# Designs tried in a protein design run: peptides against a protein of PDB entry 3OGK. Part 46

Target 1, 307 residues: chain A of PDB entry 3OGK
Amino acid sequence: ATPDRLSRRFPNLRSLKLKGKPRAAMFNLIPENWGGYVTPWVTEISNNLRQLKSVHFRRMIVSDLDLDRLAKARADDLETLKLDKCSGFTTDGLLSIVTHCRKIKTLLMEESSFSEKDGKWLHELAQHNTSLEVLNFYMTEFAKISPKDLETIARNCRSLVSVKVGDFEILELVGFFKAAANLEEFCGGSLNEDIGMPEKYMNLVFPRKLCRLGLSYMGPNEMPILFPFAAQIRKLDLLYALLETEDHCTLIQKCPNLEVLETRNVIGDRGLEVLAQYCKQLKRLRIERGADEQGMEDEEGLVSQRG

## One batch from the design tools (peptide; made by RFdiffusion4, then SolubleMPNN)

Design b1_p12_3_s4 (from b1_p12_3, 8 letters changed)
Fold by OpenDDE base, seed 2:
Structure b1_p12_3_s4 (fold): chain B 307 residues (1-307), chain A 12 residues (1-12)
Amino acid sequence: as target 1 above (307 residues)
Amino acid sequence: SYRERLEAIRRS
């Protein structure tokens, strides 16, 4: 479809999702000559889609100018913006969005490639937004944003239920977790093993309603931090966990209410057997196979047809 | 980088 055709057919459109070309590998930068620009769509949104409140760009090229135009055009009517695996923008574009769209409920930049100029966008969001429900910059690198701003967001946005972040040391998020009283989902962060302080994470207190979780770099030493609330876990993202087969078995046994599991081939047939035995409410299972060139030494860590 | 480390895990 073309932008003009869309507006003519659906002038009262509330939600728009545009998908660009697929990429073979994650975190690949979309070439500038790809042609999947959102510009003509943003123009059409600005001019003719006056009721649009949700925009989802997937694998598109998005410039700061595009974001600025979109922000000003929709302003507080924009409730959802998802820049899903997009590229071409900087944090200035994000700043424009949060500055003008002060009632935004969902902001996603997951797996997007961008130039980080500063952390002002998150600060602005923290200072003025009270509507946020979903914040997702999972699998991104923001080095200039402050955990304090994330905490402020949690404090001010009472409907905040899902937060996915990049490389935040989990201990820096203690204040965030305390403030995020209604948080149900958390993904990302960074767990850093310290041989000298093996229990440095043991006193972490998670939000009481947390039931969807994916902690990056979580190993067997950190895994016990989940045990107090493992029974309430409904979704686990273990794609970036550092768990072996036996660790999977240990954790899975403690999650009888698990509905969604995402993990790697390391779960093995044994893990799958344990999963079948203990997780009777499982609805979705995603097992991502690693590169064939690097076989697992542990045969039990391989998923076979028996599993 | 953070992304590179995540990708490495995903490939393993």
Scores: peptide ipSAE 0.551, ipTM 0.949, DockQ to the pose 0.292
Fold by OpenDDE base, seed 3:
Structure b1_p12_3_s4 (fold): chain B 307 residues (1-307), chain A 12 residues (1-12)
Amino acid sequence: as target 1 above (307 residues)
Amino acid sequence: SYRERLEAIRRS
C-alpha cells in the first residue's frame, strides 16, 4: 500500500497501523536499518489524514524529525502513539511528542531501539499530562529517567490502568504503586536477589485492582508476593520469570481465574496438565520455545506434541 | 545489559 492511496480512499481515517518487515531472528538484536521508513506516511498524515488520532508503527524506521512533524501536525488530537519495535529516534523525539501531544492516552515504545540523551521526556509527561491511560516502554533500556516522574504520572493520571517498564528496581516503584490506585496491569521492572535480605520484597504492596502482571526476574523466592491476590490475576507474563516447572505448577494452581498465560517451554507437559486442571477460564496460551537444539537440564522442561 | 539478560532468558 502507498500513503496517497490510503488517504484518497479513507480521508476520515482515525486509526492507522503500519508493519515493516519481520525480524530475521527472534532472539537477536534488531538491525538498525531493517524496517521501512515512516517519513512518507508522516507526511501524508500531516497533510491529508486530519482526523487521525491513533498511530501504530511496527518494526519501522522512525527519526526525531518524523516524530516532531507528527507531534506538531496532530497535537492534542493524537490519543495513541505506538512505536512497536521501531528504531532510528532519540529521546528528543519522545520529548517532542509529549510536549505537543498533551492529551495523549497511550504511549508505547515496547522493544524499540533508540539513543537515550536524557530523561526530560518522562519529566515533561509527568508535569503536564492528566489523560494517560497506557504507558509502555517494556523491554527497553532507559537509564536516565526517574521513578519519581512515574509516581507523579500515577498521581496526576487517574485513568492510568496499564504500565509496562524496563529495568526499574521494583523497590524504587513503591511510591508509584501507592499512587496508581486504578492500575490493572504492570509488567517489567527488575527483581534482584539479595542473599543478605531474602525477604526484601515480601512487604511490597500492589495496587488493589492489579490483575495483569509480568515481573522480570521473578524467581521462586519472590513468587509468594503474588499469592495474596493470585485469585484475581487474569493475565500472567512469565516470559522473563525465573521459574522452573514446579514453580509454574505452584503459581498456576493459585490462579483459577487466569485467562491469558505467556511463558516458556519450561512449563512442561506437567505444567500444562495443571493449567488445564485449575484454569478453566483460559483463553490464550503462548509458549515460547528456547533453543531446542540445545539440551535442557530440566527433566520436565520440554513440551511434547501431546501438550 | 538489561536487553541481553532478557534475551538470554528467552533462549533458555
Scores: peptide ipSAE 0.555, ipTM 0.949, DockQ to the pose 0.351
Fold by OpenDDE base, seed 1:
Structure b1_p12_3_s4 (fold): chain B 307 residues (1-307), chain A 12 residues (1-12)
Amino acid sequence: as target 1 above (307 residues)
Amino acid sequence: SYRERLEAIRRS
């Protein structure tokens, strides 16, 4: 469909999701004729889709100008913006969004590629937003944002339930976790192993309602920090964890209420057996195979067709 | 980068 056709057919559209073409390489390699640019859609949104409150772009090219136009056009009516695996924008575009869309509830830029100019966007969000429910910049790298702003967001946004971040040192998020009283989901961060201080994370206090979790770089030494609340965990993202098969087994046994598991084939057939034995409420299982392990089947630490 | 390191884990 074309933007014009969409608006004519559905002038009262509330939610729009656009998917660009899958890309094997960089996001900017999509020809214009493939409809990879959001520009014509943003124009149509600005002019004709006046009730649109949710926008989801997946694998699209999005410029700062596009974001600025969208922000100004929808303003406080925009509740959801998802830049899912998008490219072409900078943090200036994000700043425009959070500046003009003061009541945004969901802001996602997971796996997007962008140029980071500064951390103003997160600061602006922290200073003015009280509506945020979901913040997700998972699998991104922001070097110029402050964990203090994240803490402020947690304090001011009482409905904040899901936060996925990039490479924040987890210890820098202590204040955030303390403030995020209603947080149910957290993914990302950075756990940095310290052989000289193996217990440096043991005193972390997580939000009491936390039940969906994915800590990046979590190894067996850090894994025990989950044990006090493992029974309430419903979703685990272990894709970026540094757990071996036995570690998976250990953790899974402690999560009897697990509903969703995402991990790598390192879980192995053994891990899958344990999963089946202890996690009777499992609804979804994602196992990603590593490139070097594609040819291997019946081996510990590898998921075979038997598992 | 952080992302590259994570992706390396996925592919390992």
Scores: peptide ipSAE 0.568, ipTM 0.951, DockQ to the pose 0.274
Fold by OpenDDE base, seed 5:
Structure b1_p12_3_s4 (fold): chain B 307 residues (1-307), chain A 12 residues (1-12)
Amino acid sequence: as target 1 above (307 residues)
Amino acid sequence: SYRERLEAIRRS
């Protein structure tokens, strides 16, 4: 559809999701002929979609000017903005969004590529927002944002239930976890093995309601930090964990209420057997095959095609 | 980078 057709057909539209065409490589700009620019849509939103409160752009090109226009047009009426695998903007655009949309509830930029100018956007969000429920910049890299601002957000946003982050050292998020009393989902961060301090994460305290979790770089030495609340885990993202087959078996059997599992082929047939035995509530299973595992369906530690 | 490390894991 075209923007003008959309507004004519649905003048009272509350939620809009636009999908661009997939790129050859992640974070590359989408060619103009693919229709991947959000600009004409933002113009239409600003002019004709006055009830729009939720915007989801997937694999689109989004400029700072686009974000600024959207922010000013929707202001406190904007509740959801998802920049899903988008590119073309900087943190200045994000700053505009959080400055003008003070009641935003969902802010997502998962797997988006952008130029980082500063950490002001997160600071502004921390200083003024009390409505945030979902914050997601999973699989992004922000080097200039402060964990302290994330903690402030957790303290001020009492409805915050889901947070997915990039490369934060998990120990820097101790204050955040303490403040995020209602957090149910956390993904991302960085677990860093320390030979000199193997138990560096064992005293990590997670929010009491945490039940959906994905810790990046979690190995078998760090895995035990989940054991105290493994029975309440409903979703595990092990895609970026460093667990072998037997580690999967160990963890899975401790998660009898698991509903969603995402992992790699390393889970193996053995892991799938354990999963079937212990996780009777399982609803969704994602197994991603690594490049080196192609054609190795019958190899040990791999999920067979018969499984 | 963080992203590159994540992608390396996915490829393994």
Scores: peptide ipSAE 0.563, ipTM 0.950, DockQ to the pose 0.274

Design b1_p12_4_s1 (from b1_p12_4, 4 letters changed)
Fold by OpenDDE base, seed 4:
Structure b1_p12_4_s1 (fold): chain B 307 residues (1-307), chain A 12 residues (1-12)
Amino acid sequence: as target 1 above (307 residues)
Amino acid sequence: SRALEEFLKRIL
């Protein structure tokens, strides 16, 4: 479809999702400029889609100019922006979005590639937004944003229920977790082992409603921090955890209400057996193969035909 | 995959 055809057919469109590059681009099979630019769509949104509240771009090329135009055109009417696996923008584009769209409820840039100029976009969001419900920059690399701004967002946005972040040191997020009273989902962060302080994370306090969780680099030494609320966990993302098969078994048996599990092949047949035994509410299982696991033949550490 | 198959049978 073309943007102009869409607007003519659906002038009162409230939600738009566009998909650009196919997944084959992940394997360098598609040229960088293939799959589509958002520019013509942003132009059409600006001119004709006056009721559009939700925009989702997936695997598209997005420039700062595109974001600026979108921001100014929709302003406080924009409730959702998802830059899902997009590229071509900088943090200046994000700054424009949060500056002009002060009532935004969902902001996502998960797995997007961008140039980071500064942390101003998150600071601006922290200073002026009170509407945010979902913030997701999972699997991104921000080095210039402040965990204090994240804390401020949690304090000011009382409807904040889902936050996914990059590699923040988890201890820097203590203030955030304390402020995020209604948070139900958290993914990301970084657990960093310290031989000199083996219990550095044991006193970490999570939001009381937290039930969807994925902590990056969580090993067996850190895993016990989940045990006090394991029974309330509904979704667990272990894709970036550092857990072996037996660690999976230990954790899974403590999560009887688990509905969604995402993990690596390391769960093994044994882990799947434990999962089937203890997690009767399970509705979705995602298993990915880790790069280091591709050459392994350990039947206990791999999902096999027996599992 | 036996456990996985049993799981899938339950949810599908």
Scores: peptide ipSAE 0.028, ipTM 0.640, DockQ to the pose 0.027; fails the geometry check
Fold by OpenDDE base, seed 2:
Structure b1_p12_4_s1 (fold): chain B 307 residues (1-307), chain A 12 residues (1-12)
Amino acid sequence: as target 1 above (307 residues)
Amino acid sequence: SRALEEFLKRIL
């Protein structure tokens, strides 16, 4: 559909999701001449979609100008912005969003590609937002943002329930976890093994309601930090964990209430057996082939037709 | 995987 057709048909539209690379069934919804640019849509939003609260761009080209226009047009009426696998913007665009949309509840830029100019956007968000519920910049690389701003967000946003971040050192997030009293989901961070201090993470305290978790680079030495609350874990993202088959078995046995597991082929048939035995609440299982696992001859680390 | 099959049978 064209933006103009959408606005004419749905002038009271509250939620818009655009996909730049549609599945075959949705191909006709994206004009070929727009190349996945959000610009014409942002123009239409600004002019005609006055009730729009939620915007989700997936695999779109988004410029800073687009974000600025969107921000100014929707201001505090914008509750959700998802830049899902988008590209073309910088942190200046994000700054505009958080500056003008001070009541935003969901901000996502997962797997987006952008140019990082500074960390001002997160600082601005920390200084002025009290409404945030979901913050997600998972699988992104921010080098100029401060974990202290994340802590401030947690302190000020009492409804913050889900946070997914890039490669923050987990120890830098101690203050964040202490402040994020209502946090239910956390993904990302960076667990860095220290041979000289194997227990450096053992005193890490997670939010009491945490039940959806995906710690990046978590190895078997760090995995025990989950054991105190493993029984309350409902979702695990182990795609970026450094766990072998046996480690999976160990962890899975401790998570009897697990509903969603995302992991790599390293779980193996053995891990799947353990999963079936201990995780009776399991609703979804995602197994991806790790790039590195194609070369591991370890039969136990492969999901076979027998497993 | 038999375990996977059993799991799938349970959730489908």
Scores: peptide ipSAE 0.027, ipTM 0.628, DockQ to the pose 0.027; fails the geometry check
Fold by OpenDDE base, seed 5:
Structure b1_p12_4_s1 (fold): chain B 307 residues (1-307), chain A 12 residues (1-12)
Amino acid sequence: as target 1 above (307 residues)
Amino acid sequence: SRALEEFLKRIL
């Protein structure tokens, strides 16, 4: 469909999701006439889609100018912006969004590629937004944003229920977790093993309603931090955990209410057996092949046809 | 795995 055709057919459109080409194609010279650029859609949104409150771009090229135009056109009417696996923008574009869209509820940049100029966008969001429910920049590389701004967001946005971040040191997020009283989902962070301090993370206090969790680089030494509320866990993202098969079995046995599990092939047939035995409410299972497992043709951590 | 098959039967 073309933007103009969409506008004519659905002048009262409230939610728009656009999908570009596979991400691999974005690394090649994309012809200007390819539907991978959001510019023509942003133009149409600005001119004709005045009721649009939710925008989801997936695998598209998004410029700062596109974001600025979108921000100014929709302003406080924009409730959701998802830049899902997008590229072409900088943090200046994000700054424009949060400056003009002060009532945004969902902001997602998961797996997007961008140029980071500064952390002003998160600071601006922290200073002026009280509506945020979902913040997701999972699997992104922000190095100039402040954990303090994330804490401020948690304090000011009482409806904040889901936060996914990049590689923040988890101990820097202690203030955030204390402030995020209604948080139900957290993914990301970074657990860094310290041989000299094996209990480095044992005093972490998670939000009381936390039930969807994915801690990056969590190993067997850190895993016990979940045990006090493991029975409350409904979703686990273990894709970036450093758990072996037996560690998976240990954790799964403690999560009888687990509904969604995302993990690597290291779970093995043994882990799947344990999962079937203890997790009767399981609704979704994602098993990915880890990069480290490509050479492990014969190791125990494989899901076989027997499992 | 048999366990996976049983799981899939529950969700499909």
Scores: peptide ipSAE 0.035, ipTM 0.655, DockQ to the pose 0.026; fails the geometry check
Fold by OpenDDE base, seed 3:
Structure b1_p12_4_s1 (fold): chain B 307 residues (1-307), chain A 12 residues (1-12)
Amino acid sequence: as target 1 above (307 residues)
Amino acid sequence: SRALEEFLKRIL
């Protein structure tokens, strides 16, 4: 579809999702600089889609100018912006979004590639937003943002239910977790094993409603931090966990209410057996091939073709 | 669910 055709056909459009690259891009066959530019769509949004509240760009090229135009055109009417696996923008573009769209409820940059200039965008969001429900910059590299701004967001946004972040040290998020009383989903962070301090994370307190979780770099030594609330876990993202097959079995056994599991083939047939035995409410299972598992001939750590 | 169990048994 073309932007002009869309606006003519649906002048009252509330939600727009655009995909610039085919799924084949998952195979790294498509260069990052190849894809659809959002510019003509942003122009059309600005001029003709005055009721648009939700924008989802997936695998699009997005410039700071595009974001600035979108921000100014929709302002507080913009409730959702998802830059899903997009590229071409900097944190200046994000700053424009959060500056002008102060009532944004969902902000996503998951797996997007961008140039980080500073952490001002998150600070601005923290200072002025009280509407945020979903914040997601999972699998991104922000080095200049502050965990204190996340804490501020949690304090100010009472409806905040889902937060996915990059590689923040989990201990730096203690204040965030305390403030995020209604948080149901958390993904990301960084668990850093310390041989000299094996109990480093054992006193970590999670929000009481937390039921969807994916802690990055969680190993078997850190895994027990989930045990006190494992029975309430409904979704686990173990893609970036450092768990072996038996570790998966241990954790899965403690999650009888698990509905969604995302993990690597390290779960193995054994892990799947345990999953079948203990997780009777399972609705979705995603198994990815881990990059490191190409060399592990361990039969237990692979999902067989039979499986 | 039973269906999931059966499915998993089939693939294992």
Scores: peptide ipSAE 0.019, ipTM 0.596, DockQ to the pose 0.027; fails the geometry check

Design b1_p12_4_s2 (from b1_p12_4 with V2L K9E K10R)
Fold by OpenDDE base, seed 3:
Structure b1_p12_4_s2 (fold): chain B 307 residues (1-307), chain A 12 residues (1-12)
Amino acid sequence: as target 1 above (307 residues)
Amino acid sequence: SLALEKFLERIE
């Protein structure tokens, strides 16, 4: 579809999702400029889609100028912006979005690639937004943002229910977790093993309503921090956890209400058997191949045809 | 795996 055709057919459109590069682009088979720029769409949004409140760009090229134009065109009417696996922008573009769209409820840039200039965008969001419900920059690399700003967001945004972040040291998020009283979902962070301090994370307190969780680099020594509320967990992201097959079995057995599991091949046939036995509410299972195929000498760590 | 097949049957 073309932008002009869309606006003519749906002038009162409130939600738009655009998909750019297909998976084949990962193999450099498709030119980068192949229908991937959001510019013509942003132009059409600005001119003809005046009721648009939700925008989702997936695998598209987005410039700072595009973000600035979108921000100014929609302003406080923009409730949702998802830059899903996008590229081409810097944190200046994000700053423009949060500066002009002060009532934004959902801001996502998961798996996007960008140039980081500073942490001003998150600071601006913390200082002025009280509407945020979902913040997601999972699997991104922000080195210049402050966990204190995240805490401020949690304190000011009473409807904040889902937060996914990059590699924040989890102990730096203690204040955030304390402030985020209504948080239901958290993914990301960084758990760093300290041989000299094995109980480094044992006293970590999570929000009471937390039921969807994915802690990066969580190993078997850190896993027990989930046990007090494991029965209320509905979704687990273990893609970046450092758990072996037996660890998976231990955790899964404690999560009888699990509905969604994302993990690696290390779960093995044994883990799948335990999952089938204890998780009767399971709706979705995602198993990814990766380092487990190259690094695991143990056959038990593989999902086989037998399992 | 057999376990995976059981899950697929339940999800479908």
Scores: peptide ipSAE 0.027, ipTM 0.557, DockQ to the pose 0.028; fails the geometry check
Fold by OpenDDE base, seed 2:
Structure b1_p12_4_s2 (fold): chain B 307 residues (1-307), chain A 12 residues (1-12)
Amino acid sequence: as target 1 above (307 residues)
Amino acid sequence: SLALEKFLERIE
């Protein structure tokens, strides 16, 4: 489809999702003027899609200029922007979005690749936005943003229900969790084992409504922090957890209301058996191949035909 | 896996 054709057919379009590069070439250099550029679409959005409030770019090339144009064109009418596995932009583009789109509710950059110039975009968002419901920069690398800004966002955005972040030290997010009273979903962060302080994270307090969770680098020593509210957990993302088969079994047994589990082969046949026994409400199970599949000494850590 | 198959049956 072409942008002009879309606008002519659907002038009152409110939501647009564009898919670009195939997965195999997602982050590979592609020639200029490839169909994966959002530029012609942004032009059309600016000119002819006056009711568009939701934009989802998946595996597209997005420049700062594109984001700037989009931001200015839609301004406070833009409620959702998802840069899903996109590339080509910098944090300047993000700054433009949050500067001009003051009522944005969903902002996603999950798995996007970008050049980080500063943390101003998150600061600007923190200073002016009160509408945010979903913030997602999961599996990204931001080094210049402040956890304090995230806390401010939580304090000011009372409808904030889902936040997925990169490698913030989880203890730096204590203030965030305290402020995010309505948070239901959290993914990311970084749990860092300290041999000298095994109870480093034991006093971590999560939002009371938290039920969808994925803590990066969570190991067996940190896992107990979930136990007080494990019964209310509905979704677990363990893809980036550091749990072995036995750890999976331990955690799963404590999550009888689990509906969605995402994990690696390390769960093993044993883990699957435990899952079947204790998680009767499970409706989605994702098991990915992990690097541990080729090197695990524990046969239980593999999903076989028996599992 | 047998256990996995049981889950798949439930979600289909």
Scores: peptide ipSAE 0.026, ipTM 0.552, DockQ to the pose 0.027; fails the geometry check
Fold by OpenDDE base, seed 5:
Structure b1_p12_4_s2 (fold): chain B 307 residues (1-307), chain A 12 residues (1-12)
Amino acid sequence: as target 1 above (307 residues)
Amino acid sequence: SLALEKFLERIE
């Protein structure tokens, strides 16, 4: 479909999702006429889709100019922007979005690649937004943003329920967790093992409503921090955890209300058995293949044909 | 695995 055809057919469109090429192809030169660039769509949104409040770009090329145009065109009417596995923009584009769209509720940049100029976009969001419900820059590399701004967002956005971040040191997010009283979902962060201070994370206080969780680099030494509220966990992302098969078994056994599990092949047949035994409410299971796939089928750390 | 198949059947 073309942008103009869409606007003619659906002039009152409120939600738009566009899909580009697979991520691997975005590193190559993509012809403008393929549809990988959002520019023609942003133009159409600006001119003809005046009721659009939700925009989702997936695997598309997005420039700062595109974001600026979109921001100014939709302003406070824009409630959702998802830059899902996109590329081509800088943090200047993000700054434009949060500057002009001060009532945005969902902002997602998950797995997007960008050039980071500064942390102003998050600061601006912290200073002026009170509407945010979902903030997601999971699996991104922001090095210049401040955890204090994230804390401010949590304090000011009382409807904030889901936050996914990159590699923030978890201890720097203590203030954020204290402020995010209604947070239900958290993914990302960084747990860093310290042999000299094995209990450095044990006193972490999580939001009381937290039930969807994925802590990056969580190992068996850090895993016990989940035990006090494991029974209320509904979704668990272990894709980037550093847990072995038996660690999975230990944790899964403590999560009887688990509905969604995402993990790696390391869960093994043993982990699947435990999962089947203890997690009767499981609705979705995602198992990614990793380095574990190079092992023998009979190895504990593999999901084999026997399981 | 048999266990995995059971879960897949449930979510499909």
Scores: peptide ipSAE 0.028, ipTM 0.569, DockQ to the pose 0.030; fails the geometry check
Fold by OpenDDE base, seed 1:
Order: structure tokens, then C-alpha cells, then sequence
Structure b1_p12_4_s2 (fold): chain B 307 residues (1-307), chain A 12 residues (1-12)
């Protein structure tokens, strides 16, 4: 697929997804001769795809200039931008997007690599956007953004339903959670164990509609904070949780409405048995290999052929 | 695992 062919065939295209690395013969894959850069596509979008409202770049090289061009070309018509595992841009590019696309509903930079210059992009988003529904910079490292801006976004964007963040200290997000009244999904943050304050997270209040959750570094001591609303949890991301097999069993038993579980091998055969017993609504299960591979000594902590 | 296989069957 080439940009010019796409625009000629589909001049009224509203949604575009491009993948930089081939997995199969798909029309949305870029030729090798394009080098994985979005530049030629952005040029085509700017010139010929005037109804485009959703853009998804996956594993592509995206420059600040590309983002600036895209932002100016689509402006308030751009509703979705997903920079999925992309690289090559800085926070200046993000600033351009949020400055010009003030009605953006979905902004994703999950697992993207970028140069962080400042936190202005999030501040600008907080100051001007009231349309945001999904904000996702999960598995990224932003050190210069403010949790207060995130709180402002939650206050101003009444349709905000999904937020995934990096390594924010969870206690810094108390105001955010209070403001995000309609939030259904939250992933990320950082739960930092403090031996001197074992209950520092016990008073954490989550949004009432929260049902999809993935708290990073959540251990067994923090896990009880989920118990009051465990019955309403539909999706759990435990990939970055610090739970052992028995912890998994404990939590799973309390989540009878669980539909999606993402976890590591540590769940073990035992955890899978418990999952099968208590989670009858389960639709998707993802088990990844993690640091648990070294725990070969604990038979229960591994998914075997028997499990 | 048998449990995993059961889930996989449900997903497919």
C-alpha cells in the first residue's frame, strides 16, 4: 500500500491505521522503501484525506514535523491519535497535537519512545480540552508532567473513561481519581512499598465506575484496596503486579465478573484452576513469561501441561 | 494446562 493509492481509492477515509513492521500481508503495511517513516503518509493525509478523524501509527518513525503537519491539517477534526510503539518525536510534537487538535478524544503514546523536553503538552491539554475520553501513555517514562494537570483533565473532560499512565506515585493521583467520576479504566501508576507505612494506600478511593484496572507494582499488601469493588472488576492487568500464585488465587476468587486477565506465569496451574472455577465470564487470558521463569523450584508457580 | 486449554477453546 502507498499513500497515493490509498487516497485515490478512499478519498473519504475517516480512520487510518499504519503498521511499520510486517506481520502479514496487509494493505495497511508500509513498503520497506518507505523506511517506516510516517512522513509520506502525513503528506497524503494533509493533502487528500480531508475527512480523516482517526490516525493510528504502530511501530513507525514519527517526527515532530510530522505531528505538526498532521495537527495543522486536521485540527479539531482529529478525534483519535495513536502513536503505538512509535519513536522519533519529542514532547514538542505532542504539544503541537494538543494545541491544534483541541477536540481530540483519544490520545495514545503507549510504549512509544520519545525525547521529553517538558510537560507543556499535558498542561496545554488540561487547559483547553474538554472532549478527551481516552488518554494513554502506558509504559512510557514522563518525568516532567504534573499529576495536577491530569486532575484538571479529569475535571474538565466529563467523558473521560480510560486513563493509562506511567510511573506516577498513586498517592499523587488522589485528586485525579476524585475528579474522574466517570472513569472506567485505569492502568499504570506506581505503588511504592514503604516498610514504615504499610497502610499508606489503604485510604485510596477509586472512581465508582472503575472496572478495568492495572496497578503497577501492586503487591499483596496493596491488593486489599481492590476488595471493595472486586466484584465489579471486568479486566485486570497484572503483568506488572507483584503478586505470587496464592495472591492471584485470592484476588481471582473475588472477581467473579472478570472478563479479561493479563498476567504472568506466576499464576500457575493452581491460579488457572481457581480462575476456571470462579471466573465464568472470562473471555481473554494472556499469560506472559516474566521474571517468574527463574522460579523453577516452585511447581505451583508455573503453568504446566497439567494445568 | 487443562484449564488453559479450556480457556483457549472458549476464546476461539
Amino acid sequence: as target 1 above (307 residues)
Amino acid sequence: SLALEKFLERIE
Scores: peptide ipSAE 0.026, ipTM 0.559, DockQ to the pose 0.031; fails the geometry check

